Peptides against a protein of PDB entry 5EFW. Designs and how they scored, part 2

Target 1, 141 residues: chain A of PDB entry 5EFW
Amino acid sequence: TTLERIEKNFVITDPRLPDNPIIFASDSFLQLTEYSREEILGRNARFLQGPETDRATVRKIRDAIDNQTEVTVQLINYTKSGKKFWNLFHLQPMRDQKGDVQYFIGVQLDGTEHVRDAAEREGVMLIKKTAENIDEAAKEL

## One batch from the design tools (peptide; aimed at target 1 D14 L17 L41 G42)

Design b1_p8_5_s1 (made by RFdiffusion4, then SolubleMPNN; from b1_p8_5, 3 letters changed)
Fold by OpenDDE base, seed 1:
Structure b1_p8_5_s1 (fold): chain B 141 residues (1-141), chain A 8 residues (1-8)
Amino acid sequence: as target 1 above (141 residues)
Amino acid sequence: VFDRSAAL
């Protein structure tokens, strides 16, 4: 599919299913997080959180989902092996032709470092652009 | 309980 050809770190979640599970994960995302597709699909993405994940930042993500809005944050996530990485994350709703939210798109910058200033701005632009590409491709779902 | 919080 067109969606499968997007070579970026991303997931798609379904807020219409219990606990807003991941329904699609890119190959790059699996590689980054060290999980198999089977281990990720059907789960809420919170399993990537750990001891140093900022709870206020997590609340911003939750609020965006609840309010059906987009958000961009940086937070500590953990791989399957327990390695920490900085996740520059953008989340946005995917809406149907009626304007109803059907999915959420989550995109991460390809990197593990905390980014600031110009590098952060560039990363944000990239992940937002990627999210728009995913939104268009995900219409095939 | 519905915890819609993501990690990413």
Scores: peptide ipSAE 0.129, ipTM 0.767, DockQ to the pose 0.058
OpenDDE base, seeds 2, 3, 4, 5: peptide ipSAE 0.127, 0.130, 0.130, 0.129; ipTM 0.768, 0.768, 0.763, 0.770; seeds 2, 3, 4, 5 fail the geometry check

Design b1_p8_5_s2 (made by RFdiffusion4, then SolubleMPNN; from b1_p8_5 with T1I T5S)
Fold by OpenDDE base, seed 2:
Structure b1_p8_5_s2 (fold): chain B 141 residues (1-141), chain A 8 residues (1-8)
Amino acid sequence: as target 1 above (141 residues)
Amino acid sequence: IFDRSPAL
């Protein structure tokens, strides 16, 4: 499918199911996080959090989901093996023809380093554009 | 990432 051809780090979640589980993950996301598809499908993505993950930043993500809005943040995440990485993360709702939220799209920047200033702005533009591409591709499913 | 827990 067109969705499967998007070579970026992303997941799709279903907020209409209990605990907003991951229903799709890109191959790149699996490689980044070191999880298999079986390990993550049907689970909430909170398993990427760990000791140094900023709880206030996580709250911003939760609030965006509850309010059905988009958000862009940078936070510490952990791979399956316990490696820390900085995740520049963008989340936005995917809406149906009526405007109701059906899914959330989560996009992670390719890099694992903390980015600032111009590099952060560039990364934000990239992950937002990627999210729009995913939104359009997912309509074909 | 997509934490919907009532408390953190």
Scores: peptide ipSAE 0.063, ipTM 0.767, DockQ to the pose 0.056
OpenDDE base, seeds 1, 3, 4, 5: peptide ipSAE 0.104, 0.107, 0.101, 0.111; ipTM 0.762, 0.763, 0.760, 0.768; seeds 1, 3, 4, 5 fail the geometry check

Design b1_p8_5_s3 (made by RFdiffusion4, then SolubleMPNN; from b1_p8_5, 3 letters changed)
Fold by OpenDDE base, seed 1:
Structure b1_p8_5_s3 (fold): chain B 141 residues (1-141), chain A 8 residues (1-8)
Amino acid sequence: as target 1 above (141 residues)
Amino acid sequence: IFDRSAAL
């Protein structure tokens, strides 16, 4: 599919299913997080959180999902092996032709370092653009 | 309670 050809770190979740599980994960995302596709699909993405994940930042993500809005944050996530990485994360709803939310798109920057200032702004622009590309490709789902 | 939080 066109979606599968997007070589970026991203997931798609289904808020219409119990606990908003991941229904699609890119190969790059699997590589970054050290999980297999089988280990990720059907789960809520919270399994990437850990001791140093800022709970206020997580609440911002939750609020965006509940309000069906987009959000961009940076938070600590953990790989399967327990390695910390900084996740510059953008989330946005994917809507159908009626305007109803079908999915959420979550996009991450390729880097694992904390980004600031100009680098953060550039990263945000990149992940937002990627989310729009995913939105267009995901219409085939 | 469904936690809709994401970590991504």
Scores: peptide ipSAE 0.112, ipTM 0.756, DockQ to the pose 0.057
OpenDDE base, seeds 2, 3, 4, 5: peptide ipSAE 0.064, 0.111, 0.055, 0.103; ipTM 0.758, 0.761, 0.753, 0.784; seeds 3, 5 fail the geometry check

Design b1_p8_5_s4 (made by RFdiffusion4, then SolubleMPNN; from b1_p8_5 with T1V T5S)
Fold by OpenDDE base, seed 5:
Structure b1_p8_5_s4 (fold): chain B 141 residues (1-141), chain A 8 residues (1-8)
Amino acid sequence: as target 1 above (141 residues)
Amino acid sequence: VFDRSPAL
Protein backbone atom coordinates (compact mmCIF):
# COMPACT_ATOMS: atom_id res chain seq x y z
CA THR B 1 0.00 0.00 0.00
CA THR B 2 0.98 3.66 -0.22
CA LEU B 3 1.22 3.72 3.58
CA GLU B 4 3.68 0.83 3.59
CA ARG B 5 5.89 2.66 1.10
CA ILE B 6 6.58 5.53 3.49
CA GLU B 7 10.16 4.88 4.58
CA LYS B 8 10.05 6.78 7.86
CA ASN B 9 9.70 5.95 11.55
CA PHE B 10 6.02 6.09 12.41
CA VAL B 11 3.09 4.46 14.15
CA ILE B 12 -0.66 4.80 13.91
CA THR B 13 -2.75 4.41 17.06
CA ASP B 14 -6.48 3.96 17.60
CA PRO B 15 -7.87 6.19 20.36
CA ARG B 16 -11.29 4.58 19.95
CA LEU B 17 -9.90 1.35 21.38
CA PRO B 18 -8.99 0.84 25.05
CA ASP B 19 -5.68 2.52 25.95
CA ASN B 20 -5.04 3.91 22.43
CA PRO B 21 -3.06 0.95 21.09
CA ILE B 22 -0.67 0.89 18.16
CA ILE B 23 -2.45 -0.53 15.12
CA PHE B 24 0.28 0.10 12.54
CA ALA B 25 4.07 0.42 12.72
CA SER B 26 6.52 1.08 9.91
CA ASP B 27 9.44 -1.26 9.30
CA SER B 28 11.84 1.57 10.19
CA PHE B 29 10.12 2.07 13.53
CA LEU B 30 10.52 -1.61 14.33
CA GLN B 31 14.21 -1.41 13.44
CA LEU B 32 14.68 1.72 15.55
CA THR B 33 13.00 0.27 18.64
CA GLU B 34 14.20 -3.33 18.16
CA TYR B 35 10.70 -4.76 18.54
CA SER B 36 8.85 -7.11 16.24
CA ARG B 37 5.51 -6.11 14.82
CA GLU B 38 3.78 -8.73 16.95
CA GLU B 39 5.35 -7.29 20.11
CA ILE B 40 3.98 -3.77 19.56
CA LEU B 41 0.63 -4.14 17.80
CA GLY B 42 -2.26 -3.82 20.22
CA ARG B 43 -0.12 -2.09 22.87
CA ASN B 44 0.10 1.50 24.04
CA ALA B 45 3.46 2.98 23.03
CA ARG B 46 4.32 3.93 26.65
CA PHE B 47 6.43 0.78 26.99
CA LEU B 48 9.25 2.71 25.29
CA GLN B 49 9.51 5.12 28.23
CA GLY B 50 12.09 4.61 30.94
CA PRO B 51 13.92 6.12 33.91
CA GLU B 52 15.25 9.18 32.12
CA THR B 53 12.08 9.94 30.17
CA ASP B 54 10.90 13.38 31.24
CA ARG B 55 7.49 13.09 32.86
CA ALA B 56 6.51 16.65 32.03
CA THR B 57 7.13 15.92 28.36
CA VAL B 58 5.04 12.77 28.60
CA ARG B 59 2.26 14.86 30.12
CA LYS B 60 2.37 17.15 27.08
CA ILE B 61 1.78 14.14 24.86
CA ARG B 62 -1.03 12.93 27.09
CA ASP B 63 -2.67 16.34 27.07
CA ALA B 64 -2.47 16.51 23.29
CA ILE B 65 -4.25 13.17 23.01
CA ASP B 66 -6.90 14.15 25.53
CA ASN B 67 -7.45 17.48 23.79
CA GLN B 68 -7.25 15.92 20.33
CA THR B 69 -4.45 18.26 19.25
CA GLU B 70 -0.99 17.90 17.74
CA VAL B 71 2.28 18.14 19.68
CA THR B 72 6.00 18.10 18.91
CA VAL B 73 8.52 17.21 21.62
CA GLN B 74 11.87 15.58 22.27
CA LEU B 75 12.07 12.82 24.84
CA ILE B 76 14.22 9.89 25.85
CA ASN B 77 12.95 6.49 24.82
CA TYR B 78 14.40 3.02 25.18
CA THR B 79 14.81 0.17 22.72
CA LYS B 80 13.90 -3.40 23.56
CA SER B 81 17.52 -4.00 24.58
CA GLY B 82 17.42 -0.98 26.89
CA LYS B 83 19.36 1.38 24.65
CA LYS B 84 18.54 5.00 25.38
CA PHE B 85 17.83 7.35 22.48
CA TRP B 86 16.51 10.85 21.96
CA ASN B 87 13.25 10.91 20.06
CA LEU B 88 12.14 14.02 18.22
CA PHE B 89 8.48 13.13 18.10
CA HIS B 90 5.44 14.58 16.38
CA LEU B 91 1.88 13.47 17.12
CA GLN B 92 -1.26 14.58 15.33
CA PRO B 93 -4.85 13.41 15.04
CA MET B 94 -6.24 11.92 11.86
CA ARG B 95 -9.84 12.98 11.40
CA ASP B 96 -12.64 11.45 9.37
CA GLN B 97 -14.99 13.27 7.01
CA LYS B 98 -17.18 14.30 9.94
CA GLY B 99 -14.18 15.85 11.73
CA ASP B 100 -14.03 13.17 14.42
CA VAL B 101 -10.66 11.79 15.50
CA GLN B 102 -10.18 8.39 13.95
CA TYR B 103 -6.48 7.74 14.62
CA PHE B 104 -3.31 9.36 15.89
CA ILE B 105 -0.17 9.52 13.78
CA GLY B 106 3.16 9.42 15.60
CA VAL B 107 6.36 10.22 13.70
CA GLN B 108 9.91 9.88 15.02
CA LEU B 109 13.04 11.48 13.62
CA ASP B 110 15.58 9.03 12.19
CA GLY B 111 18.34 10.22 14.53
CA THR B 112 18.90 9.17 18.11
CA GLU B 113 20.68 12.30 19.33
CA HIS B 114 19.19 15.34 20.98
CA VAL B 115 18.89 17.94 18.24
CA ARG B 116 18.98 21.70 18.67
CA ASP B 117 18.75 24.92 16.71
CA ALA B 118 18.75 24.51 12.94
CA ALA B 119 18.88 20.72 13.10
CA GLU B 120 15.85 20.68 15.37
CA ARG B 121 13.91 23.01 13.09
CA GLU B 122 14.73 20.88 10.08
CA GLY B 123 13.77 17.73 11.94
CA VAL B 124 10.46 19.23 13.02
CA MET B 125 9.63 20.23 9.47
CA LEU B 126 10.50 16.76 8.23
CA ILE B 127 8.43 14.83 10.76
CA LYS B 128 5.44 17.14 10.32
CA LYS B 129 5.56 16.71 6.57
CA THR B 130 5.86 12.97 7.05
CA ALA B 131 2.78 13.00 9.26
CA GLU B 132 0.82 14.75 6.53
CA ASN B 133 1.96 12.14 4.02
CA ILE B 134 0.84 9.38 6.36
CA ASP B 135 -2.51 11.08 6.88
CA GLU B 136 -3.06 11.23 3.14
CA ALA B 137 -1.94 7.64 2.59
CA ALA B 138 -4.11 6.30 5.40
CA LYS B 139 -7.22 7.94 3.94
CA GLU B 140 -6.75 5.75 0.89
CA LEU B 141 -7.12 2.60 2.95
CA VAL A 1 -8.06 6.81 34.43
CA PHE A 2 -5.77 5.32 31.82
CA ASP A 3 -2.62 7.05 30.62
CA ARG A 4 -3.03 7.01 26.85
CA SER A 5 0.20 8.84 26.08
CA PRO A 6 2.67 7.21 23.72
CA ALA A 7 6.33 6.79 24.61
CA LEU A 8 7.63 7.98 21.25
Scores: peptide ipSAE 0.131, ipTM 0.779, DockQ to the pose 0.055; fails the geometry check
OpenDDE base, seeds 1, 2, 3, 4: peptide ipSAE 0.125, 0.130, 0.124, 0.125; ipTM 0.776, 0.778, 0.776, 0.772; seeds 1, 2, 3, 4 fail the geometry check

Design b1_p8_6 (made by RFdiffusion4)
Pose (drawn by RFdiffusion4):
Structure b1_p8_6 (pose): chain A 141 residues (1-141), chain P 8 residues (1-8)
Amino acid sequence: as target 1 above (141 residues)
Amino acid sequence: VFETDRFK
């Protein structure tokens, strides 16, 4: 299917279920994070977080979800085995024609450090176009 | 495609 042909890291959550769980995770996201589908479907994506994760950054994500809007931030995430990586992360809601939120889309891009300038602009462009591709691929669900 | 029905 088209959703499965999207070669990027991403997860999709359902805010209408308690605690906004993951209902779809990309093949690339699972192998990057070393988790399986059986392990993480039904879980909130906060399991990616840990000791060196910036709390104010996590706060900006919490607020954006509460307000039902988009956010782009960078933060430290961990794999299942505990390896650290920087995550250039973009979040956006999928809405129906009346504007009601159906799901959240999250797209991840791994790095070894915080990026800025042209490197950040390129990474943001890649993850925002992917989110639009995901929205278009999942509009009937 | 989505696993929503499993968690309803």

Design b1_p8_6_s1 (made by RFdiffusion4, then SolubleMPNN; from b1_p8_6, 4 letters changed)
Fold by OpenDDE base, seed 3:
Structure b1_p8_6_s1 (fold): chain B 141 residues (1-141), chain A 8 residues (1-8)
Amino acid sequence: as target 1 above (141 residues)
Amino acid sequence: VLETSKFE
């Protein structure tokens, strides 16, 4: 599919199902996090959190989902093997023609380093643009 | 409620 051809780190979740599970994960995302597709699909993405993940940042993500809005944050996540990495993350709702939320799109910057200043601004622009590309590609499914 | 490392 066109969606599968997007070579970026991203997931799509379904808020209409219990606990907003992941329904799609890109190959790059699986490679980064060290999980198989079977291990991820059907689960809430919270399994990527760990001891050093900032709880206030996680609450910002929760609030965005509850309010059906977009949010951009940077937080510590963990691979399956326990390796820590910084995740510059953008989340936005995918709406149907009536304006109702169908899915959420989550995009991560390719890097695993904490980014600041100009590098962060550039990263934010990139992941937001990627989210828009995913939104358009998903409409064809 | 969605609490992925990215979501919650």
Scores: peptide ipSAE 0.042, ipTM 0.709, DockQ to the pose 0.056; fails the geometry check
OpenDDE base, seeds 1, 2, 4, 5: peptide ipSAE 0.042, 0.038, 0.038, 0.037; ipTM 0.683, 0.685, 0.697, 0.683; seeds 1, 2, 4, 5 fail the geometry check

Design b1_p8_6_s2 (made by RFdiffusion4, then SolubleMPNN; from b1_p8_6, 6 letters changed; failed a check: a repeat of another design)
Amino acid sequence: ILATSEFE

Design b1_p8_6_s3 (made by RFdiffusion4, then SolubleMPNN; from b1_p8_6, 3 letters changed)
Fold by OpenDDE base, seed 2:
Structure b1_p8_6_s3 (fold): chain B 141 residues (1-141), chain A 8 residues (1-8)
Amino acid sequence: as target 1 above (141 residues)
Amino acid sequence: VLETEKFK
């Protein structure tokens, strides 16, 4: 499918199901996080959090989901093996033809470093562009 | 990634 051909780190979640589980994950996302597809489908993405994940940043993500808005943050996430990485993360709702939220799209920058200033702005533009491509591709499913 | 507050 067109969605499967997007070579970026991303997931799609379903807020209409209990606990907003992941329903799609890109191959790159699985490689980044070191999980298999079977390990993450049907689960909430909170398994990426760990001891140094900032609680206030996680609350920003939660608020965006509850308010059905987009958000862009950087937070510490952990791979399956416990390796820390900085995740420049963008989340936005995907709406159906009626305007109702159907899914959420989550995109992660390829890098694992904390990015700042111009590099951060460039990364934000990239992950937002990716999210729009995913939104368009997912409508074809 | 599209996370809730429960685990950190």
Scores: peptide ipSAE 0.058, ipTM 0.749, DockQ to the pose 0.052
OpenDDE base, seeds 1, 3, 4, 5: peptide ipSAE 0.055, 0.055, 0.057, 0.054; ipTM 0.744, 0.744, 0.736, 0.748; seeds 3, 5 fail the geometry check

Design b1_p8_6_s4 (made by RFdiffusion4, then SolubleMPNN; from b1_p8_6, 5 letters changed)
Fold by OpenDDE base, seed 4:
Structure b1_p8_6_s4 (fold): chain B 141 residues (1-141), chain A 8 residues (1-8)
Amino acid sequence: as target 1 above (141 residues)
Amino acid sequence: VLATSEFE
């Protein structure tokens, strides 16, 4: 599918289901996080968090979900093996023709590092652009 | 019903 051809780190979640579970994960996302598709589908993405994940940053994500808005943050995530990495993360709602939220799109920067300044701005632009591409492709869902 | 921290 067009969605499957997007070679970026991303997930799609379903807020209409309990706990807003992941319903789609790109191959790159699986590679990044070291999880299999079976291990993450149907789960809330919080499994990527760990001891050093900033709770205030997580709350920003939660607020965006609750308010059905987009947000871009950078936070510590953990791979399955426990490796920490900085995740430049963008989340935005995917709406139907009536304007109702159907899904959330979560995009993670490729080769994510703790980026700042111009590099961060560039990364943000990239993941936002990616999210728009996913939004268009995901209308097939 | 809500788990600890929502999303990643």
Scores: peptide ipSAE 0.052, ipTM 0.729, DockQ to the pose 0.049
OpenDDE base, seeds 1, 2, 3, 5: peptide ipSAE 0.045, 0.045, 0.048, 0.047; ipTM 0.706, 0.708, 0.709, 0.737; seeds 1, 2, 3, 5 fail the geometry check

Design b1_p8_7 (made by RFdiffusion4)
Pose (drawn by RFdiffusion4):
Structure b1_p8_7 (pose): chain A 141 residues (1-141), chain P 8 residues (1-8)
Amino acid sequence: as target 1 above (141 residues)
Amino acid sequence: PFDRAPAL
């Protein structure tokens, strides 16, 4: 299917279920994070966080979800085995024609450090186009 | 494609 042909890291959550769980995770996201589908479907994506994760950054994500809007941030995430990586993360809601939120889309891009300038602009462009591709691929669900 | 079974 088209959703499965999207070669990027991403997860999709359902805010209408308690605690906004993951209902779909990309093949690339699972192998990057070393988790399986059986392990993480039904879980909130906060399991990616840990000791060196910036709390104010996590706060910006919580607020954006509460307000039902987009956000782009960078933060430290961990794999299942505990390896550290920087995550250039973009979040956006999928809405129906009346504007009601159906799902959240999250797209991840791994790095070894915080990026800025042209490197950040390129990464943001990649993850925002991917989110639009995901929205278009999932509009009937 | 979306699997909601583990979240129910």

Design b1_p8_7_s1 (made by RFdiffusion4, then SolubleMPNN; from b1_p8_7, 4 letters changed; failed a check: a repeat of another design)
Amino acid sequence: VLDRSAAL

Design b1_p8_7_s2 (made by RFdiffusion4, then SolubleMPNN; from b1_p8_7, 3 letters changed)
Fold by OpenDDE base, seed 3:
Structure b1_p8_7_s2 (fold): chain B 141 residues (1-141), chain A 8 residues (1-8)
Amino acid sequence: as target 1 above (141 residues)
Amino acid sequence: VLDRSPAL
């Protein structure tokens, strides 16, 4: 599918199902996090959190889901092997033709480094653009 | 209350 050909780190979740589970994960996302597709699908993405993940930042993500809004944050995540990485993350709702929220799109910056200042602004623009591309491709779901 | 937030 067009969605499957997007070579970026992303997931799609379904807020209409209990606990807003992941229903799609890109190949790059699986590589980044060291999980198989079978380990990811049907689960809430919170399994990437760990001891140094900032809880206030996680609350911002939760609030965006509850309020059906977009958010951009940077937080510590953990791979399956327990390795820490910085994740510049953008989340936005995907709406149907009637304007109702159908899914959420989560995009992670290419790479695992903490970014600041101009580099962060550039990364934000990139992941937001990627989210829009996914939104268009995901209409096939 | 379950935390429904993705970790990404």
Scores: peptide ipSAE 0.137, ipTM 0.770, DockQ to the pose 0.052
OpenDDE base, seeds 1, 2, 4, 5: peptide ipSAE 0.136, 0.140, 0.135, 0.116; ipTM 0.773, 0.775, 0.767, 0.762; seeds 1, 2, 4, 5 fail the geometry check

Design b1_p8_7_s3 (made by RFdiffusion4, then SolubleMPNN; from b1_p8_7, 3 letters changed; failed a check: a repeat of another design)
Amino acid sequence: VFDRSAAL

Design b1_p8_8 (made by RFdiffusion4)
Pose (drawn by RFdiffusion4):
Structure b1_p8_8 (pose): chain A 141 residues (1-141), chain P 8 residues (1-8)
Amino acid sequence: as target 1 above (141 residues)
Amino acid sequence: LEEAIERF
């Protein structure tokens, strides 16, 4: 299917279920994070966080979800085995024609450090276009 | 949860 043909890291969550769980995770996201589908479907994506994760940054994500809007940030995430990577992360809601939120889309891009300038602009462009592709691929669900 | 997963 088209959703499965999207070759990027992403997860989709359902805010209408308690604690906003992951309902779909991309093949690339699972292999990057070393988790399986059985392990993480039904879980909130906060399991990616750990000791060196910036708390104010996580707060900005929490607030954006509460307000039902988009956010782009960078933060430290961990794989299942505990390896550290920087995550250039973009979040956006999928809405129906009346504007009601159906799901959240999250797209991840791995790095070894915080990026800025042109490197950040390119990464943001990639992850925002992917989110639009995901929204278009999932509009009937 | 399983219904949502199956839709995707």

Design b1_p8_8_s1 (made by RFdiffusion4, then SolubleMPNN; from b1_p8_8, 3 letters changed)
Fold by OpenDDE base, seed 5:
Structure b1_p8_8_s1 (fold): chain B 141 residues (1-141), chain A 8 residues (1-8)
Amino acid sequence: as target 1 above (141 residues)
Amino acid sequence: LEEVIKKF
């Protein structure tokens, strides 16, 4: 599909299901996180969190979901093997024709380091544009 | 979307 051809790290989640599980994961996301698709689907994305993941940043993500808004943050995540990486993360709601939230789109930058200044701004622009492309491609399905 | 997910 057009969605499957997006060569970026992303997930789609369903907030209408218990605990807002991942319903779609890109191949790049699976490679980044070292999980299989079967290990990811039906789970809440919180399994990427670990000891050094900032709880105030996680609360910003939760608040955005609860308020049905977008958010962009950087947080420590962990691969299946326990490797730490900095995730420049963007989340936004996917809305239907009535304006009701159907899904959330989560996009992760291809970065292992904490990005700052101009590099952060560029990364934010990239992941936001990626989320818009995912929203468009997913609405065609 | 649900039909695409069922293919994996």
Scores: peptide ipSAE 0.041, ipTM 0.688, DockQ to the pose 0.293
OpenDDE base, seeds 1, 2, 3, 4: peptide ipSAE 0.037, 0.041, 0.035, 0.040; ipTM 0.690, 0.690, 0.670, 0.678

Design b1_p8_8_s2 (made by RFdiffusion4, then SolubleMPNN; from b1_p8_8 with A4V R7K)
Fold by OpenDDE base, seed 4:
Structure b1_p8_8_s2 (fold): chain B 141 residues (1-141), chain A 8 residues (1-8)
Amino acid sequence: as target 1 above (141 residues)
Amino acid sequence: LEEVIEKF
């Protein structure tokens, strides 16, 4: 599909299902996180969190979901093997033609380091643009 | 107390 051709780290979640499970994950996201597709599909993305994940940052993500808004944050995530990485993460709602939220799009920067200043701004622009491309590609499905 | 891992 056009969606499958997006060579970026992303997931799509379904907030209409119990616990807002991941319903789509890109191959790059699977590689980044060291999980198989079968291990991820149907799960809430919280399994990427661990001991050093900032709970205040996680609350910002939760608030954005509950309020049906976009958010951009950096947080510590963990791979399946327990490796820490910095995730520059953007979340936005995907809306239908009526304006109702159907899905959430979650995009992760390709980098595993904490990004700052100009690099952070560039990364934010990139992941936001990626989320828009995913939104358009998923509307064609 | 397992820290309630907040919902993504």
Scores: peptide ipSAE 0.139, ipTM 0.685, DockQ to the pose 0.035
OpenDDE base, seeds 1, 2, 3, 5: peptide ipSAE 0.130, 0.127, 0.121, 0.133; ipTM 0.688, 0.694, 0.666, 0.688; seeds 2, 3, 5 fail the geometry check

## One batch from the design tools (peptide; aimed at target 1 L17 G42)

Design b1_p9_1 (made by RFdiffusion4)
Pose (drawn by RFdiffusion4):
Structure b1_p9_1 (pose): chain A 141 residues (1-141), chain P 9 residues (1-9)
Amino acid sequence: as target 1 above (141 residues)
Amino acid sequence: FAFDRSNAL
């Protein structure tokens, strides 16, 4: 299917279920994070977080979800085995024709450090175009 | 195709 042909890291969550769980995770995201589908479907994506994760950054994500809007940030995430990576992360809701939120889309891009300038602009362009591709691929669900 | 909600229900 088209959703499965999207070669990027991403997860999709359902805010209408308690605690906004993951209902779809990309093949690339699972192998990057070393988790399986059986392990993480039904879980909130906060399991990616840990000791060196910036708390104010996590706060900006919580607020954006509460307000049902987009957000782009960078933060420290961990794999299943505990390896550290920087995550250039973009979040956006999918809405129906009346504007009601159906799902959240999250797209991840791994790095070894915080990026800025042109490197950040390129990474943001990649993850925002991917989110639009995901929205278009999932509009009937 | 559909989203899997089997572990979130």

Design b1_p9_1_s1 (made by RFdiffusion4, then SolubleMPNN; from b1_p9_1 with A2E N7Y)
Fold by OpenDDE base, seed 1:
Structure b1_p9_1_s1 (fold): chain B 141 residues (1-141), chain A 9 residues (1-9)
Amino acid sequence: as target 1 above (141 residues)
Amino acid sequence: FEFDRSYAL
């Protein structure tokens, strides 16, 4: 689909389904994580976590979902082959015309290290803007 | 690995 071919790392999840599964994943996301589309659709995105993923950071993501708010964090994720990467991650709800949450948009900026200062600010701006673009493109879902 | 309803990305 046009949505899934957007040249950014992102997924869309459905919190109205059990365990908030991924319902869309961009080609770039699949390449980043080394999974096929078939391997990830219908699953909760927690499979990207591993031994060094900070649990407190994961809780921040959980809280944002529960509270239907946005959040931006950096956490260690793992590819299918077990390769670690730092994920500068932004999550935000996609709301309908009534203001009810339909989906969540997750955008990932991968890196070999935890980014700081200006690099972090730049990355945050990029992934937030990307999320807004996805929100607009996904209105037909 | 902690089970979480989170987006967990």
Scores: peptide ipSAE 0.120, ipTM 0.759, DockQ to the pose 0.045
OpenDDE base, seeds 2, 3, 4, 5: peptide ipSAE 0.133, 0.132, 0.144, 0.130; ipTM 0.756, 0.766, 0.757, 0.749; seeds 2, 3, 4, 5 fail the geometry check

Design b1_p9_1_s2 (made by RFdiffusion4, then SolubleMPNN; from b1_p9_1 with A2S N7Y)
Fold by OpenDDE base, seed 2:
Structure b1_p9_1_s2 (fold): chain B 141 residues (1-141), chain A 9 residues (1-9)
Amino acid sequence: as target 1 above (141 residues)
Amino acid sequence: FSFDRSYAL
């Protein structure tokens, strides 16, 4: 399955470029966030943050990038029109054959509600599985 | 200029 055929909310970023810009965004992600592809490619995805985005959660994401590890969090994001939504977000590095980080894969749950307990665990499993599918598809390109 | 390596989707 090619990257473009994965019908989930996700982006791929390039930490080897200045400011870790988005280099790929799924159609579903664009629909969710209300941005065009041209508006987001080449930008850091921090534009989804706003007044109620928890800064400690953002720091967890930054730490994961710095440490080249995965992280799963829930945070408030904003669409282009300013609508708030809860984002269950999973981030993980994509490594090359040498083991070096090439990209980061970011996956968002389809729903925009704050999820807890069993629903959260189920959502986490889903977005992690999606991230693995993206990793496999991206390596074929 | 402030650099933030995270994108925090």
Scores: peptide ipSAE 0.143, ipTM 0.755, DockQ to the pose 0.047
OpenDDE base, seeds 1, 3, 4, 5: peptide ipSAE 0.129, 0.134, 0.144, 0.140; ipTM 0.761, 0.762, 0.763, 0.752; seeds 1, 3, 4, 5 fail the geometry check

Design b1_p9_1_s3 (made by RFdiffusion4, then SolubleMPNN; from b1_p9_1 with A2E N7K)
Fold by OpenDDE base, seed 1:
Structure b1_p9_1_s3 (fold): chain B 141 residues (1-141), chain A 9 residues (1-9)
Amino acid sequence: as target 1 above (141 residues)
Amino acid sequence: FEFDRSKAL
């Protein structure tokens, strides 16, 4: 599918199911996080969080989901092996023709450092553009 | 792991 051809780190979640589980994960996302598809499908994406993940940042993500809005943040995430990475993360709702939220799109830009200034702006533009591409591709399914 | 009701990646 067109969705499967998007070579970026992303997931799609279903907020209509209990605990907003991941229903799709890109191959790149699996490679980044070191999980198999079987290990992550049907689970809430919170398993990427760990001891150094900022709780206030996590609350911003939660609030965006609850309010059905988009958000862009940077937070510490952990791979399956326990490696930390900075996740420049963008979340946005995918809406149906009536404007109701059907899914959420999450796009990740990984890094060893907290990105700032021009690098951050560039990363944000990239992940937002990616999210729009995913939204379009998913509507064609 | 730290858990929240969020999709928080």
Scores: peptide ipSAE 0.056, ipTM 0.733, DockQ to the pose 0.046
OpenDDE base, seeds 2, 3, 4, 5: peptide ipSAE 0.051, 0.053, 0.048, 0.045; ipTM 0.707, 0.731, 0.721, 0.712; seeds 3, 4, 5 fail the geometry check

Design b1_p9_1_s4 (made by RFdiffusion4, then SolubleMPNN; from b1_p9_1 with A2S N7K)
Fold by OpenDDE base, seed 4:
Structure b1_p9_1_s4 (fold): chain B 141 residues (1-141), chain A 9 residues (1-9)
Amino acid sequence: as target 1 above (141 residues)
Amino acid sequence: FSFDRSKAL
């Protein structure tokens, strides 16, 4: 599919299902997080959190979901093996023809390092653009 | 990251 051809780190979640589970994960996302697709699908993305994940940042993500808005943050996530990585994360709602939220798109920057200044701005621009591409691709399916 | 709509982790 067009969606599957997007070679970026991303997931799609379904807020209309209990606990807003991941319903799609890109191959690169699986590689990044060290999970199989079977381990990811049907789960809430909170499994990526760990001891050093900033709770205030997590709350920002939750608030964006609850308010059906977009958000961009950096936070510590953990791979399946327990390896810490910095995740520059962008989330935005995907809306239907009526304007109702049907899905959320989550995009992660390529790489695992903490980014700052110009690199952060560039990364934010990239993951936002990626989210728009995913939105368009998903609507065509 | 998290897609949690609850107050739980």
Scores: peptide ipSAE 0.046, ipTM 0.712, DockQ to the pose 0.054
OpenDDE base, seeds 1, 2, 3, 5: peptide ipSAE 0.064, 0.072, 0.084, 0.080; ipTM 0.732, 0.741, 0.755, 0.739; seeds 1, 2, 3, 5 fail the geometry check

Design b1_p9_2 (made by RFdiffusion4)
Pose (drawn by RFdiffusion4):
Structure b1_p9_2 (pose): chain A 141 residues (1-141), chain P 9 residues (1-9)
Amino acid sequence: as target 1 above (141 residues)
Amino acid sequence: PFATEEVAA
């Protein structure tokens, strides 16, 4: 299917279920994070976080979800085995024609450090186009 | 492709 043909890291969550769980995770995201589908479907994506994760950054994500809007941030995430990586993360809601939120889309891009300038602009362009591709691929669900 | 029903159950 088209959703499965999207070669990027991403997860999709359902805010209408308690604690906004992951309902779909990309093949690339699972292998990057070393988790399986059985392990993480039904879980909130906060399991990616840990000791060196910036709390104010996590707060900006919480607020954006509460307000039902988009956000782009960078933060430290961990794989299942505990390896550290920087995550250039973009979040956006999928809405129906009346504007009601159906799901959240999250797209991840791994790095070894915080990026800025042109490197950040390129990464943001990639993850925002991917989110639009995901929204278009899942509009009937 | 979404596991909505599985997760909701």

